# Peptides against a protein of PDB entry 3V4O, part 15

Target 1, 234 residues: chain A of PDB entry 3V4O
Amino acid sequence: DQPLAKDKVALLIGNMNYREHPKLKAPLVDVYELTNLLRQLDFKVVSLLDLTEYEMRNAVDEFLLLLDKGVYGLLYYAGHGYENFGNSFMVPVDAPNPYRSENCLCVQNILKLMQEKETGLNVFLLDMCRKRNDYDDTIPILDALKVTANIVFGYATCQGAEAFEIQHSGLANGIFMKFLKDRLLEDKKITVLLDEVAEDMGKCHLTKGKQALEIRSSLSEKRALTDPIQGTEY

## One batch from the design tools (peptide; made by RFdiffusion4, then SolubleMPNN)

Design b1_p9_6_s2 (from b1_p9_6, 3 letters changed)
Fold by OpenDDE base, seed 1:
Structure b1_p9_6_s2 (fold): chain B 234 residues (1-234), chain A 9 residues (1-9)
Amino acid sequence: as target 1 above (234 residues)
Amino acid sequence: MVPHTGEIE
């Protein structure tokens, strides 16, 4: 039987205009294009740009309120970030320099909260760096995750590496979104879809040896972003 | 290419 979603909800965050860090450009285009694509897939999409820590936390809280049993939840983030001890941290635009975990949002904490909602699918698309932040020596103690077998991480880059954008005179996608957008509407298991994106990205000469897509998943069902919402006709 | 990282080096 084809998996069904009770609902499909996405939160897209693109941070560009940092106060104390280099400004980015790609998140603007990336969030815009991903918004349009996910809406075509009948996702309820909240797209936000340039969020402070306070605003990001509020956005996540509101996102979580939309989640429930069987709901597909997708979190996309494009901006500065880092990874310490396997924990991904999204950096708000008002983060100090240097930033620490207390200034940032931990993705794994969000995942824990999503699991409590008994979601049908948890997808994280993280277009951020995954380098160690040496200015943050805090070892976070996170609650143990449940074995829900419905988690998919799409990292724009591999562990310990950086994610990049190419800044030209005009607005263009980041490297990750450049390839993701071409396949996002395909009716395929999300991990298969991302694997194809990874192969496409791997053909890009600009990222060879610098950036490679990493997929981390425990997804045990053939769930796709194209899965119909319960009670709908397709 | 610009990395999506702050000044953490």
Scores: peptide ipSAE 0.090, ipTM 0.756, DockQ to the pose 0.196; fails the geometry check
Fold by OpenDDE base, seed 2:
Structure b1_p9_6_s2 (fold): chain B 234 residues (1-234), chain A 9 residues (1-9)
Amino acid sequence: as target 1 above (234 residues)
Amino acid sequence: MVPHTGEIE
């Protein structure tokens, strides 16, 4: 049977204008284009730019309120970030220099909360670096995740590596979105779709040996972003 | 190319 979503909700965050860190440019274009694509897929999309810690936490809280049993939840983040002990941290624009975990949002904590909503699908697309933050000596203690078999992580880069954008005259996509946008509307299992994006990135001379997509998933059903919403007619 | 990393490196 065709998998159905109870609803489809996405939160897109692009942080560029950091106060104490290098400014970025690509998140503006990336969030805009991804918004349009996800809306074509009948996602309810909230797109936000340049969020402070307070604003980011509020946005996540509001996002979680829209989740329920069978709902597809997608979180996209583009901006500065780091990864310590397998935990991904999104950096708000008002984060101090250096930033620590207390200044940032932990993606795995968000996942835990999404699982409590009994969602049908949890997708994280993280366009951020995954290098260790040596200035953060905290050891995260997370509760064990439930076995929901509905989780997909698309990391723009490999563990311990960096995600890049090309900054020159004008606005352009980041490397991850450059390839993702070409396939996002395809009616394929989300992990298959991301795998094809990974291959596209691997064939490009600009990214070869510099940035590679990493997919981490536990998805037992053939769920796609194109899955129809229950009760709707297409 | 610019990394999406703060001033930690």
Scores: peptide ipSAE 0.087, ipTM 0.737, DockQ to the pose 0.203
Fold by OpenDDE base, seed 4:
Structure b1_p9_6_s2 (fold): chain B 234 residues (1-234), chain A 9 residues (1-9)
Amino acid sequence: as target 1 above (234 residues)
Amino acid sequence: MVPHTGEIE
């Protein structure tokens, strides 16, 4: 039995050129490569780099407008980030130092909005740190999420840990994308696919004890990124 | 290796 997507839409954000924080390099190539891969999977992909808070919020809003019932939504973010009380915050390039939640975009809030769109699948690929931001003492009060059983989080690192990139002289993938790109086109349930990526990453000596992929999911259906779009012939 | 974090430790 092959699940079908009403449509497939992805928003990819790579933040590198931070004003008040260390600059990154990997998001550039990671977004580029992921864009190409997702387009091969017939995703409608919007890829953006170095977004300010205002631009990020607008991008998310536009992304949400493309979502609808049964649509597969994928959000990829590579850049600085943090996690407080289980909430992931993406840091815009113009975020102050230190940044706080009001300066950042909360992924879980985006998820809530995606749920309101009655999407068929919600995938978050977050290549960001998950360390607590001690400068942000805000305790989030989030509305209860719906039980949609269509949520997959692929965290580049474990809770409370950091995500890394290897900054070579030239362009190179971040650790997460290095392994993800090799399997992304496989016709497998997305959680199974990510699990295999996790194993591949785990074999890398550079990340042992430093970075491990975490999969957090509530996915009751065998949905894959390769699932065909309804009305199309594959 | 460079962490994807700001100047928050």
Scores: peptide ipSAE 0.141, ipTM 0.773, DockQ to the pose 0.203
Fold by OpenDDE base, seed 5:
Structure b1_p9_6_s2 (fold): chain B 234 residues (1-234), chain A 9 residues (1-9)
Amino acid sequence: as target 1 above (234 residues)
Amino acid sequence: MVPHTGEIE
């Protein structure tokens, strides 16, 4: 009895050309490659680059409109970010320096909204730093999450740590995507897939002691990105 | 390696 998705929708955001922060390069390549992979998995993919706060919020709103009961939702973000008190914040390209939570998008708030859609699976792939932002002392009050047992977080790095890209070689994948892309098409439970990615990263000499994948999940069913869409022929 | 971190230190 294989799990089925009502539909599969992904929003990919890559921010690199920041106005008040160091520019990045990897998000361009990472979003492009991930787009191609997810489309092979029959995801409906919206890929966007260099979004302002306004544009990011609109993109998330549009993404949420495509979600419904049983739909698989995947949010990928590559760019600057931070984590305060367990809450992840994605930084728009027009964010001030220093940025605060009011300038950024809180991932956990998006998760809450996804839960309201009664999605079949919620996957977050966050290729951003998770260091504390000392310029933001705001303690966000978040709505309580429901127990949906369909949540998977793939953090490119550990709590309090940084996520990296290699720029000396020109345009190349970020560290996270470098390993993720090699396994993304595998027909495995998403948490198992990510665990294998974590091991691959751990074996790389470039990342040892610098960057490690963290998986946080509450997934009670064997859900995979390869799961077929209900009502389709295979 | 370049971190995906803004100037927040």
Scores: peptide ipSAE 0.100, ipTM 0.762, DockQ to the pose 0.192

Design b1_p9_6_s3 (from b1_p9_6, 3 letters changed)
Fold by OpenDDE base, seed 4:
Structure b1_p9_6_s3 (fold): chain B 234 residues (1-234), chain A 9 residues (1-9)
Amino acid sequence: as target 1 above (234 residues)
Amino acid sequence: SVPHTGTIE
């Protein structure tokens, strides 16, 4: 009855030092803390910072090579981004100003490739803005996704809104990671876990009316990040 | 301007 993962693999990308865009600070701390948490959950974690377009594409390709039937795949991204026509775009540090879709990585394209691997679970945690990029008028034509019922999106902010980080004298978490890190190790269905994170964000005076978590999922099984790896005793 | 991540104090 307990769901099992063939393996658990995560790719974490934090982009901060943009060449042509405002620099960020939170991704450094967020990637570090999430790395430690996911490793406690027996994920194989690759964490990378400040990736160019070329490096990001290579990282995604390498990540996909680690995926296979029944494997849990998790992609986390913190940095600049935008959303056009329901498609999420991650912005590399060497992206021009303004950037366009051809300069960025489309998350939904990555999902399509993950589905081809017949993964057991696909989790996307996207800590980026979701405002429309008016400088990009490209209408993407994406292949239809398969009905796999194993997909979970955690958007740090609602559609059309911005994601925020707290600026103090020292390094601090982004808003999303501030709440996510407190619950990530809980043995709960991933959608239930994220729902609780959403409630925590909603109760905080710092984020009320500013940032809200959006959960988009098609998950027909009670799968959790704590699910054991097949062949391993816990 | 292009979309960007905001900051709060």
Scores: peptide ipSAE 0.032, ipTM 0.700, DockQ to the pose 0.801
Fold by OpenDDE base, seed 5:
Structure b1_p9_6_s3 (fold): chain B 234 residues (1-234), chain A 9 residues (1-9)
Amino acid sequence: as target 1 above (234 residues)
Amino acid sequence: SVPHTGTIE
């Protein structure tokens, strides 16, 4: 049977104008393009740029309020970040230098909260670096995740590696979005879709050996971003 | 330095 979403909600965050860190360019374009694509998929999309820690936390809270049983939730982040001990940290624009976990938002904590909402699908698209932050030796203690089998992580880069944006005179996509945008509207299981994106990145001379998409998933059902919303007619 | 997003040509 065709999987149905109770609703589809996305929060897109693009941080680029950092106060204490190098400024980025790609998040502006990436958030914009992803917003348009997700809206075509009937997602309710909240797109925000250059969020402080306070604003990011509020945005996540508001996002969570829109989630409920069977709802598809998608969180996209483009900006600086790091990964310590398998935990991904999104860096707000007002983060100090160096930043620590207390200054950042832990993605896995958000996932836990999403699971509590009994969502139908949890998708994280993280366009950020995954290098170890040596200035932060904090070991997060997270509660065990539930076995919901509805989780998909699309990491723009492999573990321990950097994410890149294309250096041009004008605005251009980050590497991840460059390939993702070409396939996002395809009616395929989200993991299959991302796998194809990964292959595209791997075949491109620009990105081969430089940046590789990592897909981490526990998805037992054929869930796609194109899945229709329950109770709607098309 | 802390990890930052890089750029490529």
Scores: peptide ipSAE 0.096, ipTM 0.804, DockQ to the pose 0.804
Fold by OpenDDE base, seed 3:
Structure b1_p9_6_s3 (fold): chain B 234 residues (1-234), chain A 9 residues (1-9)
Amino acid sequence: as target 1 above (234 residues)
Amino acid sequence: SVPHTGTIE
């Protein structure tokens, strides 16, 4: 009765050195630490930093090639972003100012493509701003998603709000990763795990009232990042 | 300006 993954694959993207937007610091450390944790969970991890639009699209394409029926897919993004009409957009480092949807990668489009691969689990961890981009009036017309009941979104911040990183002389985690890294290895349903992370964030005086994790899920099975891979010992 | 990640000191 234990859920099994055919394989586990993760793509981690951290964008910091933007050409026409404020530079960030946290994605460097966050991607590094998350990489180490996911590898301990037997994920095949591809970690990339400071990707242009072209490079990001290629990375996603390569990621999708590793997905197949029953595979666990995890996409982590840290960088600038926005959310318009329920669609999340990841901003490449070479995006113009202002950027528009045509310059960015739509997470929901990636989800659609993951569903076509018949994945066993689709996890999105989005550490980015979720404010509306007033300079983009386009309404993406997306094909209807399939009902797969295997989708989990972990938004580092609430809808319409900002995600934060600590500003100091050294390198430090973003707020989301600060709490996520302490629980990521726990053998729990992924939605339960994220809920506990949300509680930890809420108890921290530093972030109380400033940033809150939002979980959006349709997960009908007890799937965990610790689930064993088929054909291996468990 | 377009939305971006904030900082906390």
Scores: peptide ipSAE 0.039, ipTM 0.725, DockQ to the pose 0.827
Fold by OpenDDE base, seed 1:
Structure b1_p9_6_s3 (fold): chain B 234 residues (1-234), chain A 9 residues (1-9)
Amino acid sequence: as target 1 above (234 residues)
Amino acid sequence: SVPHTGTIE
């Protein structure tokens, strides 16, 4: 009855020091804190900061190599991004201004590749803007996704909206991570957990009318980040 | 300009 993960692997990317775009601050702390939390959940975590396009693509490739049948895969991204026609694009630090899809990594393409690995769970936590990039008129032709019923998207913001970080003199979390970190260790179905995070975020006066968490999922099983790894005691 | 992450106070 208890779902088991064959393994649990996470790739965390935080891009801050953009060459041709505004610099960010929150990803540094967000990636660090999420790393520690996921490791407590027995995830194998690779955390990287300020990746170029080349480095990001390599990181994703290496991440995919760690995925296999029944493995839980989690991709977290904090940085600049955009969404065109329902496709999310992560922006590398060396992206030109303006950037186009060819300069960025498409999340849905990564999902497709994860599905090919027959993963047990695919979680995407995207702390990025979801506004349309008017400078990119490319309509991507994506491969059809499989019906795996094991996909969860946690968008830090609504479609067509921006994601925000708090300006403080010191280091502080982005809005999404501020609430996510408080619940991440809870033994709950991941969609339920994110729903609670969404409610917490909704109560914050700083984000009312500005940023709201969106959950998009096809998850037919009660899978949680706390699910034990097969062959381990818990 | 292209979309980017905003900041709030």
Scores: peptide ipSAE 0.040, ipTM 0.741, DockQ to the pose 0.847

Design b1_p9_6_s4 (from b1_p9_6, 3 letters changed)
Fold by OpenDDE base, seed 3:
Structure b1_p9_6_s4 (fold): chain B 234 residues (1-234), chain A 9 residues (1-9)
Amino acid sequence: as target 1 above (234 residues)
Amino acid sequence: DVPHTGEIE
């Protein structure tokens, strides 16, 4: 039987113009292109650029308000980030140097809150570095997650590695989005789709041996971004 | 320095 979404909601954040850290370029194009693609998939998309900590927290709060039982939730982030002890941290543009966990948004905390909404699918696409931040040795105490079997993480890089963006003339995609955009509209289970993206990234001469996609999932149903919304024609 | 997104040609 075809899985149905109660609704489909996405929050896309691209941080580029950091105050105390190197500026980025790719998030602008990546957020724009992903927005257009997700809208073609009937997602309700909120796209934001260059958010401060306060603005990011507010955006996440508003995103959570749009989630409910059976809703597909997708969070995309492009910007600086780090990973400590399996926890992913998104860095706001006003983060200090060095930044610490209290300055950043923990993705796993957001996941916990999404689970409380009883979502039908939780997708995280994280186009950020995953290197350890040696300036922060704090281990956040996180609440235990529920067993929902509806979680998919697409990490643009391997654990402990960096994500890259192409620095050619003018605007260009980050490496992850370069390959993701070619397959995002395919009617496939989201984990299968991401696996194909991973293969494309691995075969490209520009990225082979430099960046690899990591998929981490507990998805017990054949759910796709193309799944129809309940009550609509399909 | 702190982790950040790298650049590629």
Scores: peptide ipSAE 0.022, ipTM 0.638, DockQ to the pose 0.807
Fold by OpenDDE base, seed 2:
Structure b1_p9_6_s4 (fold): chain B 234 residues (1-234), chain A 9 residues (1-9)
Amino acid sequence: as target 1 above (234 residues)
Amino acid sequence: DVPHTGEIE
């Protein structure tokens, strides 16, 4: 049977105008384009730019309130970030220099909260660097995740590596979104879709050997972003 | 530029 979503909700965050860190450009256009695509897929989309720590935490809280049993949840983040001990941290625009985990939002903590909602699908698209933050000496202790088999991570870059913007006059996509946007509307299992995006990145001479997509998933069902919402006709 | 919350919907 065709998998159905109880509802589809997405939170998109693009941070670019940092106070104490290099400014970015790609998050603006990337969030905009992804918003339009997800709306075509009947997602309820909240798209926000340049969030402080307080604003980011509030946005995540509001996002979680929209989640429930069987709901598809998608979190997209574009901005500065880091990864320590397998935990991904999103950096708010008001983060100090250097920033620490207490200044940032931990993606795995958000996942834990999403699991408590008994969602049908949890998708994280993280367009950020994954280098270790040497100024953060905290060792995160996370509770074991539930075995929900409905989790997909799309990392714009490999572990320990950087994510890049296309340096161009004016606004341009980040490397990840450049390829993702061409396939996002395809009616395919989300992991298959991302795998094809990874291949596209690998074949392009501009990105080959420079940036590679990493997919980390535990998805036991053929769920796609194109899955219809229960009670609706398409 | 001062960072601010911006909704682009």
Scores: peptide ipSAE 0.022, ipTM 0.580, DockQ to the pose 0.052
Fold by OpenDDE base, seed 5:
Formats: C-alpha cells, structure tokens, sequence
Structure b1_p9_6_s4 (fold): chain B 234 residues (1-234), chain A 9 residues (1-9)
C-alpha cells in the first residue's frame, strides 16, 4: 500500500545578491538544479531568486495557498540565515546589517501554517548558516505545533555551524546541493534518502569535519518525494 | 559579525 500525494508543491528560494551582507553565488546554481530535479518528480515548483522581505513573505503566502489536505509541501532555502533558540531564520536580500528576527522569516512559523493545511508531508531543506545571531536577543514565542508526524528537516549544516560554498571555482553548487542532487530522484523514504546524503558528505574529504548534514524528522509513514500523485496515471 | 554562508577554500 503505497502512500499517495494529493499534489506536490515546492517553493525554492535562493538569496544571493544581498544589499548589506556578503554576496553569495551558490544559490543561483542550487535553485536551478533543484528545480529541474523536483519537476522530474512531478512537483509544481516555484523558484525565486533574490527576494526582499516583502517578496519572501508574499511567496510563502502564495505557497501556502497551494497546500491542502494530503499535499506534499517542500520548502528549500539557500542564503544567509541564523538560528536562535532552535528557531531558523531566513534572511531577505534587503535585510539590514545587523538583521533581527523582525527582518527575517521564521521557518518554524511557516511549519505551523503548513500544519494547519493538513499536508501529507512537510519537507524543509535549509541551506544556510545556523550560527547564533548575537545581535538578536529576541526570544520568539511560537505557537505549539500539532502532532502530525509528517515533518522532515534537512539542515545543510550542524547546529551552531556554518554552511559553505566554494567560491574559488566560480559558479558551483553549494556543499549541501552537491550531494543532495545525486540522490534526490531515488525512490526512498525521504529520511532514508537524506541519511544517505549525510553519509556522502561525511565521507568526502572536502566536507569531512567541516560541514555535516543534520536530519530532524517526525515521519511515521514511508513518504518519498517519488510518491505518485493521487488520481494520476504514469 | 553577522552569521552568513561561509566560503570554503
């Protein structure tokens, strides 16, 4: 009895041309690569680059409108970010220096909203730094999450650590996407797939001891990105 | 310093 998705929707955001922060290069390539892969998996993909705070919030709102009961939702973000008190913050390109939580989008808040849609699967792939932002002393009060057992976080790096891109080689994938793209099309439970990606990163001499994937999940069903869409013939 | 995506050389 194979799990079915009512639909599959992905929002991919790559921020690189920051106004008040170091510019990045990898998000352009990473978003492009991931877009092509997810489309092969029959995801409806919205890919956006260099979003202001206003644009990011609008993109998330539009993304949420496409979610409903049983829909697979995937949010990918590549750009600057930080993590305070276990909460992940995505940094828009127009964020001030230093940025604070009020300037950023909290991933856990998005998760809460996704849960309200009764989605079949919620996947977050966060390719950003997870270092604490000492300039932000705000302790966010988040709404309690429901027990939906359909949540998967793939953090490109460990808690408190940085995510890296290789800039000496010009336009190239970030470290996370370099390994993710090789396995993304595999018909495996998403947590198993990510675990294999983690092992690949750990074995590579370029990343060993420098960047490690963290998987955080509560997934009670064998859900895969390859799961067919209900009512469709393949 | 503000957290950011770092470079790996």
Amino acid sequence: as target 1 above (234 residues)
Amino acid sequence: DVPHTGEIE
Scores: peptide ipSAE 0.024, ipTM 0.659, DockQ to the pose 0.799
Fold by OpenDDE base, seed 4:
Structure b1_p9_6_s4 (fold): chain B 234 residues (1-234), chain A 9 residues (1-9)
Amino acid sequence: as target 1 above (234 residues)
Amino acid sequence: DVPHTGEIE
């Protein structure tokens, strides 16, 4: 039984040229490579780099407008971030130092909004650090999420840990994308695919004991990024 | 300065 997507939409954000924080390099190549791959999977892809808070919020709003019942939504973020109390915060390039939650975009809030769109699948690929931000003492009060059983989080690193870039002479992938790109086109349930990516990361001497992928999911259906769009013939 | 990329396809 092959699940169908009503449509497939992805928003990819790569923040690297931060004003008040260390600059990154990997988001550039990672966004480009992921864009190419997702387009091969017939995703409608919007890829943006170096977004301010205002631009990020607008991008998310526009992304949400493209979502509807049965649509596959994928949000990829590469950049600085933090995690407080299980909430992931994406850091815009114009975020102050130190940044706080009001300066950042909360992924779980985006998820809530995606659920309201009755999407068929919600995939978050977060290539960001997940360390606690001690400068943000805000305790988030989030509304209860709906039980949609269509949520997949792929965290580039473990909770409380950092995500790393592969430091080469030129442009190089982040660690997460290095392994993800090799499997992304596989016709497998997305959680299975990510699990294989996790194993690949674990076997690599560069990442073993340094960075591990975390998969957090509530996915009751065998949904894959390769799932065809309804009304199309493949 | 890296510009934004991508259009809705």
Scores: peptide ipSAE 0.019, ipTM 0.552, DockQ to the pose 0.036

